Peptides against a protein of PDB entry 8BZL. Designs and how they scored, part 126

Target 1, 228 residues: chain A of PDB entry 8BZL
Amino acid sequence: SYDRAITVFSPDGHLFQVEYAQEAVKKGSTAVGVRGRDIVVLGVEKKSVAKLQDERTVRKICALDDNVCMAFAGLTADARIVINRARVECQSHRLTVEDPVTVEYITRYIASLKQRYTQSNGRRPFGISALIVGFDFDGTPRLYQTDPSGTYHAWKANAIGRGAKSVREFLEKNYTDEAIETDDLTIKLVIKALLEVVQSGGKNIELAVMRRDQSLKILNPEEIEKYV
Target 2, 242 residues: chain B of PDB entry 8BZL
Amino acid sequence: SRRYDSRTTIFSPEGRLYQVEYAMEAIGHAGTCLGILANDGVLLAAERRNIHKLLDEVFFSEKIYKLNEDMACSVAGITSDANVLTNELRLIAQRYLLQYQEPIPCEQLVTALCDIKQAYTQFGGKRPFGVSLLYIGWDKHYGFQLYQSDPSGNYGGWKATCIGNNSAAAVSMLKQDYKEGEMTLKSALALAIKVLNKTMDVSKLSAEKVEIATLTRENGKTVIRVLKQKEVEQLIKKHEEE

## One batch from the design tools (peptide; made by RFdiffusion4, then SolubleMPNN)

Design b1_p16_1_s3 (from b1_p16_1, 5 letters changed)
Fold by OpenDDE base, seed 2:
Structure b1_p16_1_s3 (fold): chain B 228 residues (1-228), chain C 242 residues (1-242), chain A 16 residues (1-16)
Amino acid sequence: as target 1 above (228 residues)
Amino acid sequence: as target 2 above (242 residues)
Amino acid sequence: MLSYEEFAKKKAEEKK
């Protein structure tokens, strides 16, 4: 059926479905990523979990592999699909190449997947942006961002979601070599950045840290409060 | 008319492919890219629009892509579409090299991608790529070459051309100032700066907003290099002094 | 179907 085109150009050259997917991202909870010297940090705004909701099911930060993790803003169901595909690719790469993926590689994979959904029949764009962080095999910390269009770039620091503008403005002013000189300072920078848009302090922040040759560590609320 | 505007790429009653035209409209809003062929080389010059403080050090040109040892391209339009197409170009070039044990001729690489672009205008459920490309290259058959391709899958060889914002004005300027048979790479660089200075919507041209790559032959090898910011600054300064 | 150059020229003329 030729009627299956969902994402088409407007007369003025816009892909409205992609732009609308970006609007869906802007409605999402805020996520922040910062690359330090030997650390990568992700922070996410916790939405008030309904009293009866299992906190384990509301994780917005997930591991893609031992050396890569991702935070997202936008449609959680869409994110699940992307995460699963990325995890499969990470494992496939380990089997075929005998090395873990680079952060750039898996970012490019995700970006390509998103782009295909902007051009394939009967498919809408993914309503998610993602911050992808990790370490390459050479120990270099990396931070990438992807959007619904399938674009991706490397960043020192970035934010996505509803509070992203304010958080980015803060990071542009405060991201310096001195501000990321230590792991603790880098963590503090992420927390301070999130506090620009998150009400009620550290209780509403999810924070994850990955250090060189270490697994993803999710900080508990008590650990976060020590940095505030 | 609206039925043909918002659905799969089909012909209008007037024989127009509106989705292709709308893709071209999108490209018209993109940053300017120039290509100029010289006797001793070929160059790409591209506008850099997205300068963010928090970007990680961009070691590579944002808009200029190396395809293989003998070819590079510049893109105007949707970045994600451009990334897909440039990756395909690299794959096609590599597969050819593996199969034939020689580099792919420039025009063959361009044609192979154009077939892909065309398919996305013809097959159901696909939208056109919102990207035009300029290709620079060298091969043993035709020497230095410059090509342009558009969302329709059409391509052509050029002595000088422009895509993106204010492309029509740029092409007009190139037609006036391009001297056939007398174009050196040095003169081509000067011409590129002259045209960009007039076509970019900036009060003053700065090296931060311009990317330039040159393709030359040295000792029987192709050399593709991106000019350093200082080199671009010198070119701009020289232009301002004339 | 117009080439990109022809299309760009047409659009430039319409803006004038």
Scores: peptide ipSAE 0.197, ipTM 0.557, DockQ to the pose 0.229
Fold by OpenDDE base, seed 1:
Formats: C-alpha cells, structure tokens, sequence
Structure b1_p16_1_s3 (fold): chain B 228 residues (1-228), chain C 242 residues (1-242), chain A 16 residues (1-16)
C-alpha cells in the first residue's frame, strides 16, 4: 500500500521517513570534503572490495561535470539516480546558459530533487547525503553538503556517513588557515581526518583532488601513502 | 483512527486535517521568528540555531530571505520545505515583474504562495509544507506591511506576530507591549529583543543567535538591511541595561 | 481549519 511509502508528519511533527533515510546515511561509508585555497579534496572510506570485484564499479567519488565532483554516503542505487540527473542538468546548463554550473547551482538542483521526493506520494526520500565540491567559473573553490531532506549548506569542511562525527570533530579542531595554506597540506588534512575512523592507513582511502583549472584527479594508493 | 493521520486530504470525523496540524506542530519546535510593523519600517527577528564552526560564512542569514527589492520573509519549520517555498516566492515575484513591469503587491505575493500551500492540503499524493512564514514588505498601495502564513494556506496581516517555538507566549507579550500608532522602528527593535530574550530557550541571548532584518524607505526606494552582529549586540546590551 | 494562531493557542491551553 502507498501508505507505507508516504512521507507524512507524525503527531509530534516529525517526518519519520526522512529521519530513517538519515539513519541509512549514517550507516554508509564515511566521506569527507575539505575546501582549500585553490583546491578541493574529497576522501572516502573504501569498502573491502571482494577479490573479484571490479574496482571501477565501486567508486564512491564521481564527476558531475568537469568542474564539479560528488561523494556520497548511503544507498548506492539512490546515489546513481541523483548522479545521473545531476550530470544531465550540468550538460543542459552548458547548452542553455553557455557556462558551466556553479557548485551552488547544481547543489540546489540536487537538494530540490531530494526535497520533492520527501513531499510526493508514492516516493520515499533518497537514502543519501552528498558532498559536492568544485570550482565556480571565477575560480572560487566550493564545498556543499546535502542530506535526504533536501537541506543544503556551504562548508569549509564536512563529513558524512558512519564516521562523520569523529571526522567533523577532528576538522573543527584542525581546520585553520595554516592547515590549508598549500595544496599538499589540504590533502594531508583530509587524509588525517579520515584516519580518525579508517583502519589500515592509506590503503583503505579513496582520495580525489580538484585543483583550480584542472580536472578531477583520483589518487592511487601509492600517491596517498606519500602523504601519510 | 490512524487512517486520518496518514492521509493529507481526508477530514477526521471532527473536521480536522491532522497532517496540517502535525505540520504546525513541527513548526512549533522550530526557532522563533518575530515580525513587528512600525510607522517608519518593518522588521523580522529570528533565532539562529545552526551555528557551526565549519559553515562557510557566505550565508549571513539562515532564516531571513530577500524575495525582491521590496519584500523579505522569515521562515519557521523544515528548512528544505522553506527553500522550495522561498524560491517559489522569488519566481512568482519575478514573473509578475516581467508581465506587468511593476513589482508585485505584497499581499498578492503572499496569496499566491498560500494558494500553493492550500493545494498541498487538498490534492492527494502531497503532504503539507512544514513551514510558516512571516513576510515584510512595502508597496505603493498599503505602505509597510507584515503578513503571516501557515501550512494550511491561511494568511493574515499583522501589526506584530510570532511563529515557531514559544510563539503563543511571544504573541501575548507583543499584545501587551505593542503600542498602536506609536511604534517606531527603534522601539520595535527593542521590543523584538525583549520578546526574544524571554521566549528563546537559551540561558543568555547573544548576537550570534539572533538575526534581524529591517525594511525601510529611503529616497523613494525600499532598503532591506540585515543588521550586523555588532548592531545586534548593542541592542542586547541596551536591553540588559534597562 | 484552524489558523496558526488558533492552533498555537489550543496547544498552549493543552499544555496547561
């Protein structure tokens, strides 16, 4: 029955399906994002990939456009839907407006999509939070977070998923102008933040870096170990 | 029966729309928002609850939104719902401007959104918006105006009102202290601080926890200004000295 | 349908 799939208010004013979707996010692998001066960095906890699983299919960091990338925590299938729609919107924007999306624009698009799924019958909320990073056309680095409710904010640094609390606590203490003074220091900050919750060091971290006027670069394990 | 609790478009035997009531309950837990109309302006004052060190300070206003050059609003309730509604308000205002080559009258903008809210209470497959809004504005028809709307799509004009946490107590205080016909913007600001100090569930009122916007007319133009933290601090200090 | 004010008043009375 549609009644079980409907996001409705409880008598005490809660949207339980949204809250439960947020719980699904909290069970997801940890992701962290940091905005540097001229760099944005995403880090994600690697799941133990089965020996025979293609690593290409397990990527938790994806490009939405040349200037925007996203990491997520929660339901992978839900994330795929959001990513695909966001990619289409990025391309559409380039065609219609003749400029790439701002990071805020695409975040707002994703947020609006999520919100609609919290208010339409026959649909459940997306069980994902996302960290969206990139550069605006003016070269300004941006970091945004969205949650299942469709709420979004801009951040200097943030984390989502099962280890998010510990990672955020670390970032609150260690995010300073000095800590992000260079690209390398910014990368190191992300790695250190993830190491608060990830066991076995750099082998269990996926790291993506986007520098000003450069394409998204996913670091290999050897490159990550150089920072650790 | 639980059946009436889960369906937005069904009246209870008592004639109640439970989902609308539950949405209003959600708003009751949100941060306090005040609106006060003065002779020389109108203001919004809102509780800021989301204070995180890692937030990018680019958002100076968490709960106060500029709608157009002549109107602003404050929101109490679900943030994501609020974002959708505030965006819709901006779109309605812009479409009107493009069509008629003049700003939309304040009440007309409020009514347009209220019709949308109402529709979400009447058409199947939708839940009510978990948001109440306070609107401040100026137009050539009625001058300075303050409106309130709720999840049902009801709205009204007010001299002073409150939504969110402890709204009933705040309204009572406003009724007692609001001097009809003698309210200056300065007095309204003082009243806002007084009411927030009593209604916010905080041990001490601080400028970091309060957002205030004023709408005035200067040289035939509407000016919407969000007060700086230092200005709010001064208002709080003045209140503590009284 | 109750206005926001009426609803708030009703809730305040119930908590008393």
Amino acid sequence: as target 1 above (228 residues)
Amino acid sequence: as target 2 above (242 residues)
Amino acid sequence: MLSYEEFAKKKAEEKK
Scores: peptide ipSAE 0.012, ipTM 0.524, DockQ to the pose 0.230
Fold by OpenDDE base, seed 3:
Structure b1_p16_1_s3 (fold): chain B 228 residues (1-228), chain C 242 residues (1-242), chain A 16 residues (1-16)
Amino acid sequence: as target 1 above (228 residues)
Amino acid sequence: as target 2 above (242 residues)
Amino acid sequence: MLSYEEFAKKKAEEKK
């Protein structure tokens, strides 16, 4: 029967498909997010772009709205579905509520979507975790993480993907109020964190910054090297 | 492991979608398709395997499909799946044209199909499509474009790429010979023949076993042309003389 | 998950 619930509880109370989706995330390229005072920064490990591949089509950081950005680890095709749904919701919210979404709101939406795919018949979980960053309308910087289960939490800093453990350990040691005192220091912190797991420095890092009242800016390799 | 092989596309304990990987394996046995982006155009070259004397004159390319006035694709994999997907591409493109009164941007068409492919990897009662596609197109946003998509619903833009049989070897050859920024359509055609000659499991490359389509711009219009057998013969002959 | 290219490379390496 094709209509069987794909995600079911094991006798010991585990949702194996969710756990296995988390394993898919762990195979994904590393992403890191850091909340500064007036900045949010996302960094992603660039897989070596194949020599003949167009770099434009290899993006792991995307805007959901003017005030919200997302990085992901795991299945790229799954991520695209989530991104599209989130973008539609952001626009819908602007039309219905006449204000942009809060970072928490859109995170909750994404989390709810993911959760439904863990419970709905004939659906497998999304094989992605996401770091969602941005600014609320009051100018407060936010960072959220969500996983395949649909769980989400707010963070000061976090990482997802294959190098996440090492990056998190680095952040736990190095994330201080002093380390995020300026925008430049915050950016430097993200780069240093990624360098724990990324070889060959700035060429293999995608970095995006969102400052208060500014749009998402993707740094070019030359700009990244200035911090390395 | 076997339990994950026979069921609806689900994650393995290692986080793998085996049904998608198996679909990719099937595509590896399909006829070779090449795509090459040039400064003045883009081309598809595909291996024609079904040369049956009793086939009615292939008025239409077996492996290269016109999607709209600005896009074409080639397919590697299960023919029936390919037919479904190519039809869907045409429908998507047509619906967009009717809705917006302009051609669908190339990447949007690719992503729309990729979302369908992805859905067949996520929803129960479905299997992945056993098809990879190369897309060539032109739009006002990015000019000439080449895309590749696989059964997972992943896609990427390429300067040159290959799908199907011996794709890894073909890609290696393309990496060696592709001159970024200096590729003309003429040089791209020559490169396509060179790569196919080495990657096809044939003693001698013949025009009957190769389909080539070019996409160019003439007088502000996109022109998609399937090369005639005689033209392909000339390209092969030129290659043999070098 | 491996792209088709990555998958193809992996298979090519396994055949060596």
Scores: peptide ipSAE 0.010, ipTM 0.619, DockQ to the pose 0.868

Design b1_p16_1_s3 (from b1_p16_1, 5 letters changed)
Fold by OpenDDE base, seed 5:
Structure b1_p16_1_s3 (fold): chain B 228 residues (1-228), chain C 242 residues (1-242), chain A 16 residues (1-16)
Amino acid sequence: as target 1 above (228 residues)
Amino acid sequence: as target 2 above (242 residues)
Amino acid sequence: MLSYEEFAKKKAEEKK
């Protein structure tokens, strides 16, 4: 009988498969999210793309809808499944409710999906954490984080992945109302935070910005270097 | 044998459901939640463990959830499991309201969720929810009510109870200090602070680490209110002066 | 099957 992956409690009350999935996240590339006043910014560590690999195919930041984007840390294949499900839900919501999802709504959807995979026979937890950013219809910027367990919280700023601890410590010290007073300052904050764990500056950073009433913009390396 | 504790919830040779017991163990390590029934209201008091500077302040309550206009709950255990269950509670309550054009009675809502919990202990391929809940509510049938449910799907009504970390000690203190028939909401709040101060693994109780919600009746309507930090601080201060 | 309360009591006794 093939040992089906089942998430069960340990005698000590632990869900080891969830904890192990969290370890998979910790091995992932670092991602940072910051909510500004009228901007949300995601930054991710670029993996050294093999010289022959098309850089366009390795995106760690993706749009879920026009008003929501996501960065993740952990298993890329798992992330793809979550992203696809989330995109379908965003479209479904638009069709049924006639409004785009709130950032909280889609976060809750993703969180619920993850949770179900911690409680379903023959399924393992998703090996991903996600930073989900965007704007609600009222123009409020939002940042949420989810983990493999299906927990989610709203944040002013957060980080996930390998360098998350250091980046978070930086953000705890440097995230102030003054530091996010302008869009440019907010972007600069994200870059500085990510540089705590990323070597060689702007070349190894992917940065995405969503401003109020604007589409997701991925900054090119030259644009990033202007903030460094 | 490891065979019975590493698979779907099945009976051991001794008739034990180890996965349910292990879920209860997980809850024992969770933050403390306390409920107290008074003559003029019900309260929930919960330990707030996740105090992070970068959290968005929009989170009014970490552990206390409004279910409908007449009920709220507090959770101890796995947060993600709790979110699923609290969402289900809201859905059940809403469906009942739509079907019967009246709010769901408190015990019926609790029972409905408990049936779901039980199912997750009986059906193959499911694990128990790692969550216990305290429910506070008011209905026209029984007035103010306090319930507790556990991962097995068992539930009971209580005058005062506690779940999570140091719950046994808290229950003992509640048994000692709870005065049946004489409990006002004010006295219940004081009792909650007293118990939390002794049972929380903190040297000094602070308002930032405690969430309190009260459920009262005003002008024939249920009012669920989460106390502001300043109010909690005043309660703590009063306790320290006594 | 032990209720939560019964289980909690049992665990409290084991820690003594």
Scores: peptide ipSAE 0.007, ipTM 0.512, DockQ to the pose 0.230

Design b1_p16_1_s4 (from b1_p16_1, 7 letters changed)
Fold by OpenDDE base, seed 1:
Structure b1_p16_1_s4 (fold): chain B 228 residues (1-228), chain C 242 residues (1-242), chain A 16 residues (1-16)
Amino acid sequence: as target 1 above (228 residues)
Amino acid sequence: as target 2 above (242 residues)
Amino acid sequence: MLSYEEFAEEQAKKKE
C-alpha cells in the first residue's frame, strides 16, 4: 500500500523505513574497500552462483566511469537504478565540464539521490549501501561509503553488508601505513579482511583493483589465490 | 506502525503537526550545537560524535559548514537532510551573489531556507527535514548575527542559543551566564566550553569531541576560522583551572 | 555527522 512506502518520523524521532532499508543492507553480501597509496581495491563476497547462472550477470562490482567503480550491499534491483543514474551523471559531467567526475562528486550525487527517496512520499528508501572508489583527476585515490539515508563519508577503509562489523574490526587493527606500502600489500589486506567472514578461501571472493592511471581490473580466482 | 500520523500536512485536533514535533524529537537526540554572539565576533561550538579510526580526516569539520565568505552554520539532526540543506544554502547564496553582485544578507539567506523547510511541512508527499540549524554571519546591515531555525521553518535571531541534545539545559545556562553588552569573543569561547562541559553526555570533555568555529572581521573582511585541536585543548584546560 | 544507524542506536538506548 502507498502508506507503507511513506518515510515519516516516528514519535521518538526514528525514520523506520530508512532503518529497515539499513537492515536490508545488513543482510546483503559483504563488500570491503581499501584505499592504498596509489591503488584502490574492492572486494566482495561471492554468492554461490547456481551452476547454470551466467557469472556476468552476478557481478557486484561495477564501473561507473573509467576512474570510478562501485560495490554495493543490499537489494540488487535498487543498485541497478543507482548505478545507471550514476553512469549517466558521469557521462554528463564529462560532456558539460570536460573533466571526469571526482569520486566525491559522484558520491554526493548518489547520496543526494538516496536522500530524496527518503523524503518523498510514494517512494521508499533505496535498500543499498555502496562503496565507491576511484581516482580524482589529480591522481588521488579515494574511498567513499553511502547508506540508504543518503549519508556519505570518505574512508581509508570500510566494509558493508552482513560481515561488515567483523571486517571493519579487522581493518581497524590492521590498516597501517606499512600494510598499504605497496599495491600487493594493499590487495592482500583486502583479501585477509574478507577472509574474516568468507568461507572456503579465495574462490568465494570477487576482487577489483584500480591503480593510478589504469582501468579497473577484476582479478580472476587464480590471481586471487596468489595473494592468499 | 499506526501509532503516529503518517500524513505530514495534517493538523491534529489539538492543532499539532506531529511530523514536525517528531522531527524536533529526533534533533533532541543529536549532538549539541551552541551559538554565541559577541561584540567582536560570533561563534559556533558543536559536539563531534563520529570519531572513527578509518575515517578519512579530510573533513576538518563534521558539523560546521561554511556557506559563503560571510556565513557559516552548524547542524543538529539527520546528516543526510543536513547535507541537502547546507548545499541549498550555498546555492541560494551563490545565486544571490550572481544576481545582485553583493553577498546575500544573513537574515535573507536564513529566511529563504526557512521557506523551503516550511513548504516540506505544508505540501503533501513530503516529510519535514529532521534538522535544526544555527547560523552565524556578518553583513553590512546588522553586523554580527546568530540565527536558529527548526524543522517547521521558524527562525529567530539570538544572542546565544543551543540545539540538539540537552539544549534546554544549555539555554538555561546561557541565560544565566550571558552578560549582555559585555560579551567578548574570548568570554564567549569560555562560556561555550563551560556549557558543553555540562551538557555533553561525556565523562570528560576533550578537544577531539568538540568543534569550534569563530567568525570575525579583520581589515574589512570576514574571517571564518575553525579552531585547531590545540586551541580547543587550551580552552578546556583553562576551564578546568577555573 | 551521525549515521542513521548511530542515530537509531542512540534513540533505542534512550527508550531503555
Scores: peptide ipSAE 0.020, ipTM 0.526, DockQ to the pose 0.023; fails the geometry check
Fold by OpenDDE base, seed 4:
Structure b1_p16_1_s4 (fold): chain B 228 residues (1-228), chain C 242 residues (1-242), chain A 16 residues (1-16)
Amino acid sequence: as target 1 above (228 residues)
Amino acid sequence: as target 2 above (242 residues)
Amino acid sequence: MLSYEEFAEEQAKKKE
């Protein structure tokens, strides 16, 4: 029946709609996340902003709360829905528990939301993967990744989207304790990782930095160029 | 695979939402709508295709809709879908005003509708809306604004953009002629006429085939005005003389 | 496709 989107198991045990949603993610702009010692960094490939487009409305990195930030790859409209729900949950948590969410908590919330959309009749999976970074209230930096299936894991560094494979290979080779010894080195690592897949240097990179006890900072192109 | 293009709200093996793409294709055949942001205002220009002599002239605008005192939109795509969405926009704006005793910020209204559009791409038993919209507005946060939204529920802010028939060509022309930071409403109107003259599938641009609305600020109030046919004629004439 | 813009660009390329 064409009137229902149903995610069902194939005879061989595959959830095709989930797998296909993952293919949608692979078509998305590349995002990179790195956990440093006292910093978390998100980098995203800037698609050439159309000359007449307002850059303000083209944000691939968003705050979920004061202590949590998210980058995504895949369908932007789907991401907006997830972001909105996550933001509501973050605020609700603050009101009910009187503490900000942990990064793991909000990741689990998002993951559970995604999972429900893979199991409910009449819903398709979200066509997004997300990198969720931030600080727990104890000051511990965290990085999580979640995919359309609702699976999530903690990472030291990871990448999603079109160039994710190449970026991950780079990170596997170059992520060392020495490479993240300072905030600046951590930022540099993210930039270098993105440059594996992004052409034309720092102008095509969006970079967000969150330091311990500080708000999310989006670096301007000039600041990014200093690290190149 | 033909199996996935006929089903609503499912991913293809390659991760595509064909129903959304088909909706976008349908919009590509709709009448052209332009939006241009200026320093002192913002405008919408839309192609009138249904010039039926029996249509009551009282229809101030076929494709441009006032949403509230601070916002208007134009539509490209399926008329019935457009009517539903424009009505929803008005309701959202009204509910916000009643709840908060202030006008809804422009981007919030756009986002609210885009969330609805997105839902129609994700939930079974629904098809995507076959409509793209251009939004013009003013609010105290960002001043004059121009937005575009598509059937997927994506939106973006623009200095100038186009939807509908020959939109790609129109956007190319806008990119060439739009002067950032120097655009007046007067120059924007001239640019709109220039682009429409080249992109509309008409032998000659006439005022009867074009709707133009401007949004300005006067004495601390937003003024939305649909240009009279005579005013549009003058703009066309001026363009022909250049 | 992720956006109308990308779709429009792709369609423009097909016409070329």
Scores: peptide ipSAE 0.023, ipTM 0.725, DockQ to the pose 0.663; fails the geometry check
Fold by OpenDDE base, seed 5:
Structure b1_p16_1_s4 (fold): chain B 228 residues (1-228), chain C 242 residues (1-242), chain A 16 residues (1-16)
Amino acid sequence: as target 1 above (228 residues)
Amino acid sequence: as target 2 above (242 residues)
Amino acid sequence: MLSYEEFAEEQAKKKE
């Protein structure tokens, strides 16, 4: 009898497979997202790349479209599936609607995808949470978070993964209008937040910045160290 | 490729659909939502549980959703399931409007969704939605209306009802205080605050923890309005002074 | 099949 993973309710009304997927996320590397005034910033904890592993191959921050990028925590393989689906949808939207997706739209798409995997026979939930950032066509910066259940919310700042609690606590204390007054301050806020849980400074941080009307930029370690 | 239709929801030997019951159990732990029908309007009042400082203020309502110009709903249960269902409601309503060039009657929209819910209890490979909904609306056929639906796909019209945490106690209070034929929207709002104050697991009711929407008719148009926090504060204050 | 109300009432009775 092939025990197909089925998400069912427990007698207590719990969806254990979703909860277990959330536990998988909690084991993932920490990711942070912050919305500034005219900037969105994603930061992720770099896993110590094995000495022989090409650092270029392990990107935890990826573009979904020119105006949207995503960081995730949890199962990398699951993330690839979600990312690919999202990319296809972004392209499809451009073709059919003749405009890029809004950040909310693509977030909702991803959320719906995740939800379906919690309600489909023979499928398990995705073991990922995601921070989705970008700009709407009107130039408004957006930050959304999704979890394995398919929930999503808009945030000013948020964190996911192993160190999410500590990082979130930091952000709750330090996220102010003054702290995001400039792009540089916003970047600094993300770095400081991530340093709450990441050891050894800027070398273990991957940072991506999307400014208004600009493409996604991944900062190099030297650039990150300038903010520390 | 043999689609292994593993049946998720099956009858027990006792004839029970446990997955549906378990879904209802999940809803029982969700934030409270209540609806009250008045002579001059309908309201939804919902507990706001997720108050987070870092949430983007763009979220106008956590638990109350506008479906179309004439209907809104509140949800109790799994948020992701709720999002799917509310989206489906909007799609159904829009498709009807396009097809018939008139708004979908309230009960028809509710029924359409309930059929979907029911299907998720009967067809293999699906689990029930862990969501109950309250619907408020107006149509030319029945005027102001309040409906409730559950994970089984059952629904009913109500004068006042409650779903989610402490719903049974809330319903009992509503039964006691609801005056048939004499309920104004103003009195309904007061009643909502009274019930929430007693049924929410909070020592003191605060405006930040309550969402209220009203549906009224003005100049032959339906108006759906979410009350501002200040308005809710005034309602709470008035209740405390009584 | 119990309605939500019926189920809620049943659960309430169990807590009493």
Scores: peptide ipSAE 0.014, ipTM 0.494, DockQ to the pose 0.228

Design b1_p16_1_s4 (from b1_p16_1, 7 letters changed)
Fold by OpenDDE base, seed 3:
Structure b1_p16_1_s4 (fold): chain B 228 residues (1-228), chain C 242 residues (1-242), chain A 16 residues (1-16)
Amino acid sequence: as target 1 above (228 residues)
Amino acid sequence: as target 2 above (242 residues)
Amino acid sequence: MLSYEEFAEEQAKKKE
């Protein structure tokens, strides 16, 4: 009989299932997000794609709407559920409010969803952290992070996954107004940050860029190498 | 198939709800939050632990939330649970305003949330919220008010109280120094700094580690104000000089 | 507000 995953408090006040979900995230591929002045950038470590695996099927960066993108670390199947629900909410918001979601709004939606899965019996927490980036309708760039607990915060820069500690340490040292003065410098910062944990250079990095009033652009390996 | 384990939060043989107690234990390790009622206002003072350089400055307050024009709250415990409960408070307050065309009385808002908390301790398939709250507010019925609620759904009105880390020691200090009927907002602020300085596990109290909000009445309107860092620095400096 | 991770880390430190 599969023991129903029950998220309960330990005597010490811990939610072990949430902590274990965070451990699952730590085993995931590293993702980095940086907010620039007029740009948001997501970078993800490419897992060695099996020779026969279609690279298109392993997208760790996805659009939630035209103005919002998400990268994740952790369980891919869990991520799919979150992404699908977020996309539905983005569309629903456009229909009901006649405006696209703010990045904070959709982050809060995702966070609330995750939190409910930490409190409902017969459900386990999502084994996923996410970096959510985009532009509000006023053109303001935003970066949010959410974890398995449903906690979320706005960030200038952050990282999730197995290399997150090293990447965050790098960002804490190198994130300055000068480092994000231009779009190119912002992109370079993300690449440099990710290279702290990714071996073999630009070939193992997926990079997505969203500029003000532009759609999400995924950079090709050649474009990434220009910044290395 | 009953998807929900109806026995998630159950009584022990001794009549204890361990999940509620364990939730309270979690809160005991959270950052300290103080509330003090004065004659001319109420305040919340909260420990700020998340001083990350990469945080976006948009987060004006991490632990203090405005609920409506007349009420604010501070939270100790699990942040995600806190976000859910603070959102519910805002929704309840808004629904009441729309229905009755007047602000919800402070105690009614507190009670409504406490009923929700209690339900999460009683109904199967749920765990208790790992959150305690302090509420400050003003209404025409009772004037300035301070409330505390815990994971069980219990609440009470207070003149001064504390939740989170070292709350017992803080409450003891408040009992000693709180002057009933003579407390001004100025004296309450000084008391808050004094208590935080002794109860926070820091070598030196700094303004970056403390959030303070005041609720006052000006020209027949409630004013909720978060103190600027410079103002908090001045309060700390004044305390160090005494 | 402390993230759950921060909370867990603080709890771990108190046990040491």
Scores: peptide ipSAE 0.012, ipTM 0.513, DockQ to the pose 0.022; fails the geometry check

